# Ledger of designs, part 180: peptides against a protein of PDB entry 5Z08

Target 1, 168 residues: chain A of PDB entry 5Z08
Amino acid sequence: RQKDEWAKKTSSLMKQLDWFIGEHLGAMLAAEELGGPVVGELMEIDPDDLSAGFNAHGKLKKATSQPDLDRRQRRIDDIWGPQDEQGQAHKRKRGADEALAASAEMRDLIEQLMNKLVEAGGDNSATYVEIPRESAAARFLVRSKVAMFHPNDARRLRLVDFGRDLDD
Target 2, 222 residues: chain B of PDB entry 5Z08
Amino acid sequence: GLPRLIDAIEEASKIPAKRRQTPIKPTIEKLTTHLYTHGASPDSLLRLADLLTLRNHLDQASLAAITRNLYPSSTVSDEVVLRFIGALGHGQLKPTLALQALFLRWLVMVYHLLENPGVLGQVYGVLFDLLDTAAIRPQLCHLLALVTRRKHVRPFRIQAILTLSRQTGGDPNLTGLLRVFKNYYPEIIVGDATKGRASAFKHPDPQWRQHLDEIQQRRSEA

## One batch from the design tools (peptide; made by RFdiffusion4, then SolubleMPNN)

Design b2_p19_7_s3 (from b2_p19_7, 13 letters changed)
Fold by OpenDDE base, seed 3:
Structure b2_p19_7_s3 (fold): chain B 168 residues (1-168), chain C 222 residues (1-222), chain A 19 residues (1-19)
Amino acid sequence: as target 1 above (168 residues)
Amino acid sequence: as target 2 above (222 residues)
Amino acid sequence: MADVLRQMIEEIEELRAKL
């Protein structure tokens, strides 16, 4: 009975998380990937709070070259810019597609991180997920103090064990 | 600077428009231009929140113009949030419902800049109890969609939304909020009456968001 | 948003650990 309630609650929360990712986070992550504002950076994450959980490898490296910023900003402007009629349907579609892609990436990453943590059985070395790239999703999870990069390998990400890391 | 503009507007706000020696409109325009260009510091936000929420002799157009240009240059304090929340509802001393809707829209648009998003969770009941106020319901549902946590999703609130949804003929904003609740309680039957198109609670003003982001980026570079 | 996500994930993890 209690396990069934927990399972139901877990399923419910997963659906909520899925909804939250799809309806709120995905578009913002897509914007970040497209060189828009960093999701949650506008929330003054106290650099000290970031620094306490993040070694030097979690530093947001300087945004790459200016031309990519302009292309990315145009994509943001295309996603979020003023609704001029004809180009907007394509821009909205592209924005929606990018938001869906970012949502899917975040969902998959969270699922992998959660599964890996459970599978590791307390072995911290086995909790790392290999990420193909430093995505907006990965960075956001790190900024959110939900995940941590491996100290020596920015391609390895682990979920913060909220049950254990608070007691150690 | 911005503080001097606020000083002038504060003094003018104490005097009825017909008794002012100097027209306030030029000062309001300077203020809104400054806010658009530089945003408002936390201290300036608090002062402006008082001007917007407290009864004074400023005209509604000026108050709306300030609210539309109320770009935070940094974070939004709990005190600022509470000023706007305290201004909600019915009463002769409260701002107009039209202005309250602008405040709620503003809170939605700056939600990510709140120093403590939990402050809205503390006043959740106050916000929720205003859902019957049709004039502010769209923005209120959007804000509640952002603020709602499991602790807020209670049987009485579920029933209240369901009842209000029926009474309103399935307001899409209420359906949207009920969908948020259903995430926490999947067993919530969003009845056939809610077959209406749920609001997706999209960002109210993409241009405003972009401009806010530009203002915020300038601070991170300074 | 970060706090919301964190809280949701934390709650899910806590529940999954109990399963």
Scores: peptide ipSAE 0.307, ipTM 0.430, DockQ to the pose 0.342
Fold by OpenDDE base, seed 4:
Structure b2_p19_7_s3 (fold): chain B 168 residues (1-168), chain C 222 residues (1-222), chain A 19 residues (1-19)
Amino acid sequence: as target 1 above (168 residues)
Amino acid sequence: as target 2 above (222 residues)
Amino acid sequence: MADVLRQMIEEIEELRAKL
C-alpha cells in the first residue's frame, strides 16, 4: 500500500516535471543557449520573444533594422532573416523549435541522470552521465543544486542524491 | 634517456590498463622525474603532446602528472601548440575538460617560450568560442588575455563576452578579459554587472615558473 | 525557477529512494 502510494506520487511528480520543463523551462533554456539571459533573470520568456532574438545585454532585440551587425550577429540575422512577414513566421517557428529542442535536451538529461543514480546502486562513481557539452540545461541543473559536475571531469554530471545526503 | 621513456609509455598507451603486463606507473614516475630535472626537448615535447592530446589508454592521473611536469628545456614549436589547441573543446575524441584546463594553464606558463606567439592569434576564434565551458574558462581567459590583439577585439566578441559575463554572474576572469578588450577599445562600456573584481591574471604557479627558469638557464649556459 | 525544479527533483528522488 505505501509503496503503491509512493509510486503513484512519483508518477505524478514526473508528469509535473515534464510539464514544467515543456511549459516553462524550454523557452528560457533556449533563450540562454541563444545568448539570452540566464534562466531566472527573465521570469517568463515567450517563444515569440525568442524569435526577436537577444541583444548583447540579454534583452529582447527590438526589431530595429540596423545594418552593421558583425558575422555572429549576421548568423543571428541570417537565422532571423529579413523582418518580412515570412521572416517573422520563420523566426517564430525557429524560436518554437529551439524551445522544443531545449525542453527535449533537459528531459533527456534529467532522465539519464535519474536512471544512472538508480542503476549505480549506491556507487557514486557510477552515477555520472557523460554530457556532450555544457548546455544551458546542464548549467541550470548545477545552478539549481540538482546536479554536480565531476570534480576532475566537467563532461561528467551526476544527480545530487537527495535521498542519501539527508541521511549523512 | 627521455626518448626511451617516451617509447615505453607510447607502447603502453596502446594497451588497456587491465591488459598491460607491467604497471605503467613506475615508468610515468621516471618520466616525470626526468622532465622535472632536465625538461623536454622540442622533439620530446611533440611526442608528449601527442600522448597527452590523442585518445589512448593512459589514465587521467598519469596524463595530469606528465602535464604538470612538462617543462620545456628549449622553445615550444607551433606544432606542439596546435596539438594542445586541437585537443580543446567538446567531443568524444577530446581529452577531459580537467586535462584541457591543465593544457591551457601550461600554455599560459610557457607563453614566453613559444617560437611564434602569433600562432595562438591565428586560432583565437577557436579559443574564444570555448569561453562558455566553465571548467576551462579561468585558464582560457588568462590565455586570451595574453593573446588578444586589436584585430581580435570585434563587436561580436565584445557582445559575446558581455553576455557571457552576465550569464555567469560576473565571472572575474571574463571581467579581466573585458579589461583587456577595453585597452584596445576604451569606449567599451563595462556595464554595472561587470563591476565585479576582475582577475589580474597572475602567474598560476610561481614555483613552476621558478623551476622552468632554472631549466632554461641551464640551456643558456650550455 | 531553480528552486521549483530542485524541489520537484528532490521530492522525486526521495520517493524513488523509498521504493
Scores: peptide ipSAE 0.313, ipTM 0.368, DockQ to the pose 0.269
Fold by OpenDDE base, seed 5:
Structure b2_p19_7_s3 (fold): chain B 168 residues (1-168), chain C 222 residues (1-222), chain A 19 residues (1-19)
Amino acid sequence: as target 1 above (168 residues)
Amino acid sequence: as target 2 above (222 residues)
Amino acid sequence: MADVLRQMIEEIEELRAKL
């Protein structure tokens, strides 16, 4: 009975976490990946706001910037470029796509981190997930004190084991 | 005078070293001595910029020696600046990366003598896109640190430099440039990967600065 | 937000450790 209640509660919390990532974190993580403000210092950013860009003060710009020739600049200019109606729709769509991608990356990373912690059976060396890049998701987890990088390898990330007493 | 020395070097630069009737080294030494003593006028700077940036038959040691002694006696024009900027990057017709690093160092050291410092701001994108080139990155970051204004600090450039900083294991010059960006965007987290020492972008050659000041003072007295 | 995420993950880990 008690184990079933714990399993149900775990499932419920996982769904809440998934919702929180999708509704709140995804857009902000996407903003950080796009060189916007760092997650946690921003108020709630609407995906539509992500399409408008940030000014030199970290505030939402009205999309007045000309498209630059660089693909990343094009990516940001495509996300933040001139607001013709078609360009705005494409920007909104792109902002939404980046938010979805960031949400998916965060979900996948958390899942991998949690699974590795369980699989390691108490071996701290086996708890590390290899990350292909230092993403906004990875950085946010570290800032949140949920995860930590390997001391000698920034490509290896592990979940903080909250089930272990800090005295071990 | 300096114009005649430049004429001789320009003519020699058109001819392969093996086909020259006279060794160019003594003429280069005379040129560098003259530049060290008197500096270069705006017109002479432009001619020397062409010799340094255009493909010719001058050896790398000679080009480096000219660049190390390229003291402006006056201001530096936009045209001179653009010659050096145009010479940056990868390509068979471009100067060596070692020479490009010397050009960037020179631009840093003469930045206060530019007729229009805004010219570098206009080509900011060109400079920024070269940050992945390791051989010129230290001097390029220093130049960008001088040139960067709020209008240049864009989300894509923040992300690009963060990404490159991680890929390079936290290059201190990139971290230094990120600190400059942070002056305009305080919310920029210089991420955990950038826990390294940031470059302070100190003047690269204090002796060169002092000698430049002496040359510039002589002009004000004439 | 960081605190909310941390709290949620902490609670999940604690529950998973009991299973």
Scores: peptide ipSAE 0.313, ipTM 0.363, DockQ to the pose 0.256
Fold by OpenDDE base, seed 1:
Structure b2_p19_7_s3 (fold): chain B 168 residues (1-168), chain C 222 residues (1-222), chain A 19 residues (1-19)
Amino acid sequence: as target 1 above (168 residues)
Amino acid sequence: as target 2 above (222 residues)
Amino acid sequence: MADVLRQMIEEIEELRAKL
C-alpha cells in the first residue's frame, strides 16, 4: 500500500517536472544558450507565478490569459526585441525549436543524473554523468544546487543526493 | 625634444643599471617634465608604450613615473592600446601587476582619445579572463564597464562574474560590472550578489583629467 | 525557478530512495 502510494506520487511529480521543463524552463534555457539572460538564481517564484513570466525588468508579469505557447514565444521575443515582420516569423519558429531542444536536453540530463544515482548504489564515484558540453541546462542545475561538477573534471556532473543528506 | 629623450632612455634600457656610464634618473625626470608640459605625439606614445611593456633594464619607479605622465597630445592608436593589453596577465616577461594596474588606469583615463574604441571590444575576452587577478581587478572592471556592449554580455560571462563575486565575498567592482551588464539585459536576475555595494566607476584621477584637457586644448588652438 | 526545480527533484529523489 505505502509503496504504491510512493510510486504514484513519484509518477505524478515526474509529470509535473516534465511539464515545468517544457512549459517554463525550456524557453529560458534556450534564451541563455542564444546569449540571453541567465536563467534566474533563487527567485522565490511560485509555479503559478512562473506561468506569468517575467518582464524585461525581471519583474513578474501578471498572468494574462494568453495561451502558454504564445507566452514562451513572447519570452524569447521579449529577450531579442521586435524584429521586422519577415524576420519575426523565422525568429518565432527558430525560438520555438530552440526551446524544444533545450527542454529535451534538460530532461535527458536530469534523467541520466537520476539514473546514475540509483545505479551507483551508494558509490559516489559511479554517480557522475559525462556531459559533452557545459550547457545552459548543466549550469542551471549547478546554480540550483541540484547537481555538482567533479572537483577536478568539469565534464563530469553528479546529482546531489538529497536522500542521504537528510539521513546524515 | 621628446624624440631625443626617448632615444637616450631606449639606449639606457638595454644596459643594466650597474653598467650604465650615466645615471638614467635625470633623463627620466626630463622626459616626465616634457610629457607633463607638452604630452606625447602618437609616434612618441608608441615608443613609450614599448619601453613600458617590453622587458628592459629600467627600474619600476621610472616606469611608473613615465606611466603617470603619459599624456597623449592627440589620439591614441590601436597599436598603442594593443601594446598595453599584450602586457597584461601573468608571466616572467610581463610587467609587474602594479604596473599593469597603472596601464589599465591609463586606458580608462584616455578612453575618449582612442582612434578606435572598438579595438578594446575585440580583445574583450582577454580582459575578461583576467578578472580573477585581484591586483588589477578594480581598474579592469572599470575598463570593462566602459567597453562592454550587448554582444559581450553572454550567459557564461554573467555566470563567471557571479561565481567570482561569491568567491571574493562580493567585490564591489564585480558588482559594478554586473550592474553594467544589467543595463543591457535588465532581466538578468542576480540574487544576493547584486544587493551589495557596487562601484560607481568614477574617474580615477580628476587632476590628471584636467591636465589632459589642457594639453588637448593647446592642439586645437595650433 | 531554481528553488522550484530543486524542491521537485529533492522530493522525487526522496521518494525514489524509499521505493
Scores: peptide ipSAE 0.294, ipTM 0.359, DockQ to the pose 0.272

Design b2_p19_7_s4 (from b2_p19_7, 11 letters changed)
Fold by OpenDDE base, seed 1:
Structure b2_p19_7_s4 (fold): chain B 168 residues (1-168), chain C 222 residues (1-222), chain A 19 residues (1-19)
Amino acid sequence: as target 1 above (168 residues)
Amino acid sequence: as target 2 above (222 residues)
Amino acid sequence: MEDTLRQLIEEIEELLRKL
C-alpha cells in the first residue's frame, strides 16, 4: 500500500514536472539560448514569439509592418533569416524545434541530477553530474536554487539536497 | 624537484600557521624560484591550481606569489582552467576577490596555451554573471574579450552590459567588452555610454609574457 | 516559476529519499 501510494505520487509529480517544463520552461529556455531574455524576465514567451526574434535589448521584436524599418533593424532581421513567408515559416518551425530541444535538455538534466542523487547514497561528492556546457537549463536550475555548481568545477552540477541542507 | 616542493606545501597547507613545526615561507620561495626558472608541468600545474583554489591554511601572500610565478612549461589543461573558474565569485569557501583577479589575469596571460580554448566558451555564462563584481571586472572583461564568439553575443547579455555600464558610470572595461560584441553585431547601439574611453585589453604584463615565451622555447628545444 | 520548480523538485527529492 505505501509503496503503491509512493509510486502514484512520484508519477504524478513527474507528470507535473514534465508539463511545467514542456508548457512553460521550454520556450523561455529556448528564448534565452536564442539570445532572448533570461528565463523569468519575460512572463510568457509563445513559441511564435521566438520566431520574431529579439532586439539588441533582449526584447521581442514587434512585427511592425512599417516599411521604414531603420537599416539597423533590417540587418538584425537579415541575421534572423528572410522576411518572406517561407522565412517566417522556417522561423516558426525553428522556434518550435528550439523549444522542444530546450525542454528535452532540461528534462534530461533534471533526470541525471536526480539519478546521481539517488545513486550517491548520501555521498555528496558522488552527486555531481558533468555538464557539457553551461546551458540556459543549468543556469535556471542554479538560479532557482535547485542545483549548485561544484565549488571548484563549473562543469559539475548537483541537486541541492533540501533534506540535508535543513539538518545542517 | 618541483613535485617534492609541492608535497611539502600541500602538507603544510593542512596545518594552521601557528601549529606548523617549520615556517613554510622558505619552501614557498623555493617553489616560486623553481617556477620562475623552469615553469610548471601539466601535473604540477593541476596540483598548484588545487592549492590556490581550495580552502587551506596558506597565507594570501604565498598564494599570490605562487600565482604570479605560475608559468606553464607546456599546455594548460581543461581541468586546470575549471579549477580557476570554479574558484570565482562570492562564498566563504572561495578565494579572496584579490586572488580571483590574479587568477583571471593568469588565464588571460596563458590563454594561448590552453589545450582547449573552447572550454572557456562552454562556461561563458558563469564568467559573464560575475561582471557585477567590481573587484574582478577588469580582468574578467579582458578574459571575456578573448573568449567571446558570435554565439555568446546574445541580446540579454548586450542589455546586461548596457545596464551595468549605466550603473557603473561607464566602466571602460565594460565599454571594451561591448566593443567586442559590436564586432559581431555592428548594429548594437552603444548609447552615450561609449563616449567614454574603452579599454584596449592590452597584455596585462609584457615582462611576464616575455618570460613565459622563454620558458616555452626551452621546451621546444628539448 | 523558479519557486514552482523548486517546490516540485523538493517534493520529488523527498519522495526519492523515502526509497
Scores: peptide ipSAE 0.212, ipTM 0.345, DockQ to the pose 0.228
Fold by OpenDDE base, seed 5:
Structure b2_p19_7_s4 (fold): chain B 168 residues (1-168), chain C 222 residues (1-222), chain A 19 residues (1-19)
Amino acid sequence: as target 1 above (168 residues)
Amino acid sequence: as target 2 above (222 residues)
Amino acid sequence: MEDTLRQLIEEIEELLRKL
């Protein structure tokens, strides 16, 4: 009974987390990765806006053909290509794909962080996840006070253990 | 060539069937014949993934026919994979669950051709959370069985499968997935609800596999 | 949004510690 109740609660919370990441956070994370506003500054990012690109000022770029941007940035620019009806459909899709990629990145990162916390058995030194880059996902977790960087290594991220930090 | 056929279908996909100057079916048949004979390049796969996963005016039979003939001539990029993963789940903008099941089946059949199989591991959570969707569960469990590594086998996921297995009366695909989990953690008590017959996750289409191998072989000789 | 995520993570962490 208790195990079943625990399982039900855990599954419910995980579904809520996945919903929150997928339906709300993913598009905003993608926008931040694409040079858009920081997550939380713009509450409603239309995936269509993710497909228009952001200028150096975090404003929606009109599709400018600049050649030297990284492949992800080219996808951003192709997402943000000219507003013909064809361009808009490809644009919406690419925005949706970037939102999904960002959602997946956030979900994977949270999962890795949770796994390390559980595996560490209370050893804070063992709770760090190595991150390949400072992503919008990583930054958001830190801003949310859910995670913290290692003081000497910005490539190492750990969950804040709210249950233990309250007892110290 | 294949790019021109895709161009024609892309243009036609923007137009409602009733407003098209020409029927699209002959062009779809040419496309599927070409795909069956030669396969799709990485670039063509991406374009076809777009046609399959975006909401457009293509009919379900045409989309299914393209998916059934979607033989990669080489590798499958992360981008193509993510297009199909992004098409999964519930929503008015998502493909039908029947088409999603075909996409998952396709991913299973081309898993060995992925440029980076790890990409599916990165979206493991997204896939796992769809297990409650009965229409895609068989193919989803098969894909998860291929993708699952020790890092994915977590207490909450074990318990989620156990709970879902009880709720479904012991779906053999869930039992199969739990057996995969048990390979990493032998101590997992597969309770009475999982004593049922597990799926063996056999290849969904041996003829499709054989034909894929023939297409792949022709490219290695060229 | 940040608070919502934090709350969800805290609740999940609490449950994970009870395993």
Scores: peptide ipSAE 0.222, ipTM 0.374, DockQ to the pose 0.234
Fold by OpenDDE base, seed 3:
Structure b2_p19_7_s4 (fold): chain B 168 residues (1-168), chain C 222 residues (1-222), chain A 19 residues (1-19)
Amino acid sequence: as target 1 above (168 residues)
Amino acid sequence: as target 2 above (222 residues)
Amino acid sequence: MEDTLRQLIEEIEELLRKL
C-alpha cells in the first residue's frame, strides 16, 4: 500500500516534470541555446518577483564566446527572419527539433543528477555529474537553485539536497 | 603572505589598542589589500572568521574592513559558516549587530561557494528566530530566501512571519520571505497588511560579485 | 517557471529519500 502510493505519487510527479519540461521549458531552453532570451526573463512580469532576484546569484558566466554569439545570432535570424512558407515550415520543424533536444537534455541531466544524489549516500563529493558543456539546461537548474556547480570545476554539477537535514 | 599578516593581527587582537607597541592599522590595510587582490584560502578564511566573530581587541572599523574584503579564493567550509552563524544574536560576547549584518550579507554573497549549502538549512531555526532583530532582518531575510526549502516552511513559521509583518507595518523583507514561502505553499495568503512592496532580494553588491568572480577564475586557471 | 521546476524536483527528491 505505502509503496504503491509512493509509486503513484512518483509517477505523477515525473509526469508533471516531463510535461513541464516538454510543454514549457524545452522551447525556452532551445531559445536560450539559440541565443534568445534567458529562460525566465520573459516571464519576469513583475520586477518585484523574487525569482528575478535569485537569477542574479547564479554564475551567469555569459559564455560570451564571441563566436557563439555570432552563431546564436545567425540562428535567431534563421528562426525569426522573413522566410517563405517552405522556409517557415523548415524553421518550425527545426525549432521543434531543438525544443525536443533541449527537453531531452534537461530530462537526462535531471535524471543523472538525481541518480548521483541517491547513489552518493550522503557523500557530497560523489554527487557531482560531469557535464559535457555548460548548457542552457545546466544554467537553468543553477538559476532555479536546484543545482550547483562545483566551486572549482564548472564541468561538475550536483543537485541541491533539499532533504538531508531532516534525518541528521 | 596572508598567513603572516593574520598571525600579526591575531597577536595584536589579544592586546588592548592602548597597550600595543605598534599601530595595527597598517597591518589591517595590508591584509585587506591582500584579500582584495588574492582572496582567502579556506584555512585563512577560518582564521579570519575567528578574528571576526570572537571577542577581541580589534576595533569595529578594522573588523568591518576585513569583512568587506573577505573574498574566498575557493570554497567556504561548514566550519567558517558556523563561526558566522554562531556570532549572530544578542549577547555581550557577540559581535555588534552592524557587524552581524555584514556577516549575513557576506553569507548571501558567497552562498554559491559553500562546500555544503545544507549546513545553513540545518541552522535554519537559529536564523529564523532572529527575524525579530530589526538591525539584521534585511540580510537575514535575504539569506533565508536562499536557504528556505519546503521542509522549513512550517505553519508556525508562516504564522510567525505574518505576525511579525503586522507588527513591523509590513517590512518589505518579510513580505519577500513570505513570497518565497508561497512558492512552496501557494495557498499562503499574504494578507492586505503585506500588500506593500516586497524586497526582490537582489545581489547586495554587484561590484563585489564581479570581483569575487575574477578571484575565483584565477584559481581555476592555476 | 524556475519555482515550478524547483518545487517538482524537491518533491521528487523527497520521495526518492523515502525509498
Scores: peptide ipSAE 0.176, ipTM 0.371, DockQ to the pose 0.268
Fold by OpenDDE base, seed 2:
Structure b2_p19_7_s4 (fold): chain B 168 residues (1-168), chain C 222 residues (1-222), chain A 19 residues (1-19)
Amino acid sequence: as target 1 above (168 residues)
Amino acid sequence: as target 2 above (222 residues)
Amino acid sequence: MEDTLRQLIEEIEELLRKL
């Protein structure tokens, strides 16, 4: 009974997290990585806005100059494959693809962080995930006080253990 | 029929939810109702395995609903099994660990319907190396408990389970798997850290089993 | 939004520790 209730509650929370990342956070993370506003300054970013890109001041660019999109586009193409459907709404597709890539990155990062926390069995030194770059996802987790960088290595990120701070 | 429902879902899976002209949920409900009533043929299982394991725009609730209703009407091919095994682990292209746990649970529940149960024995190393992943460990240990043969019980794997059991504070699922190993090698000392309650690896869903048996019985009468 | 994410992760971590 308790184990089944735990499993149901965990599944429910994971669904809520997935929804939050996919429906809200992904587009904003994508905007931040494209040089847009920091996550939380814009409450809702339309994926269509991501397709236009941002100028050096974090403002939406006019549709023509899309240079910085190429690096992210490769990562998106790796996640979703080249959708060979050539013809139509390439721009809107690109913004949606970036939001999806950012969502996937955040999801993967949270998952790795949670797994390391569980695997460490309380050894805080073993809870660090190595991150390939300081992503918008990593920065958001730190700003949210959900994660922290290793004091001496900004490539190492760990979850904040909210439960242990009460027993100390 | 089922193929047309799969076609519609495959097409919808290529399109982000916000850009779909019609909600996919009614089609998912029709699919899950059909699967519950008739089960999935081997061909339909393969197509559904691709929808479940490949990255697409389907929501997690829909994927979970399909997985919960993934009753085989016949056998489960090696190809279908390998799709689910290939979807396990960490990575941006992988399904969520929650969905992976559902896949492992599904494999446990359909294990007796595998065309070749030996296929899981061939990928035993891949499964075993994922035991450190806590989110899938309960179902993974259950599957490994079914799959384990004497050839898989090697000294390095015994030591790996013992080490991981100590690191996890004696996870009951690891203790359960170690008991399976001990059936092949009685000399395995389950150290003091593993004196905890072992999982019995009971069937995950007796109602699902009963319904599967009803679907399978209809196949034998046809 | 930051608070929502924090709350969700805290609740998940609490559940993970009870395993």
Scores: peptide ipSAE 0.208, ipTM 0.347, DockQ to the pose 0.203

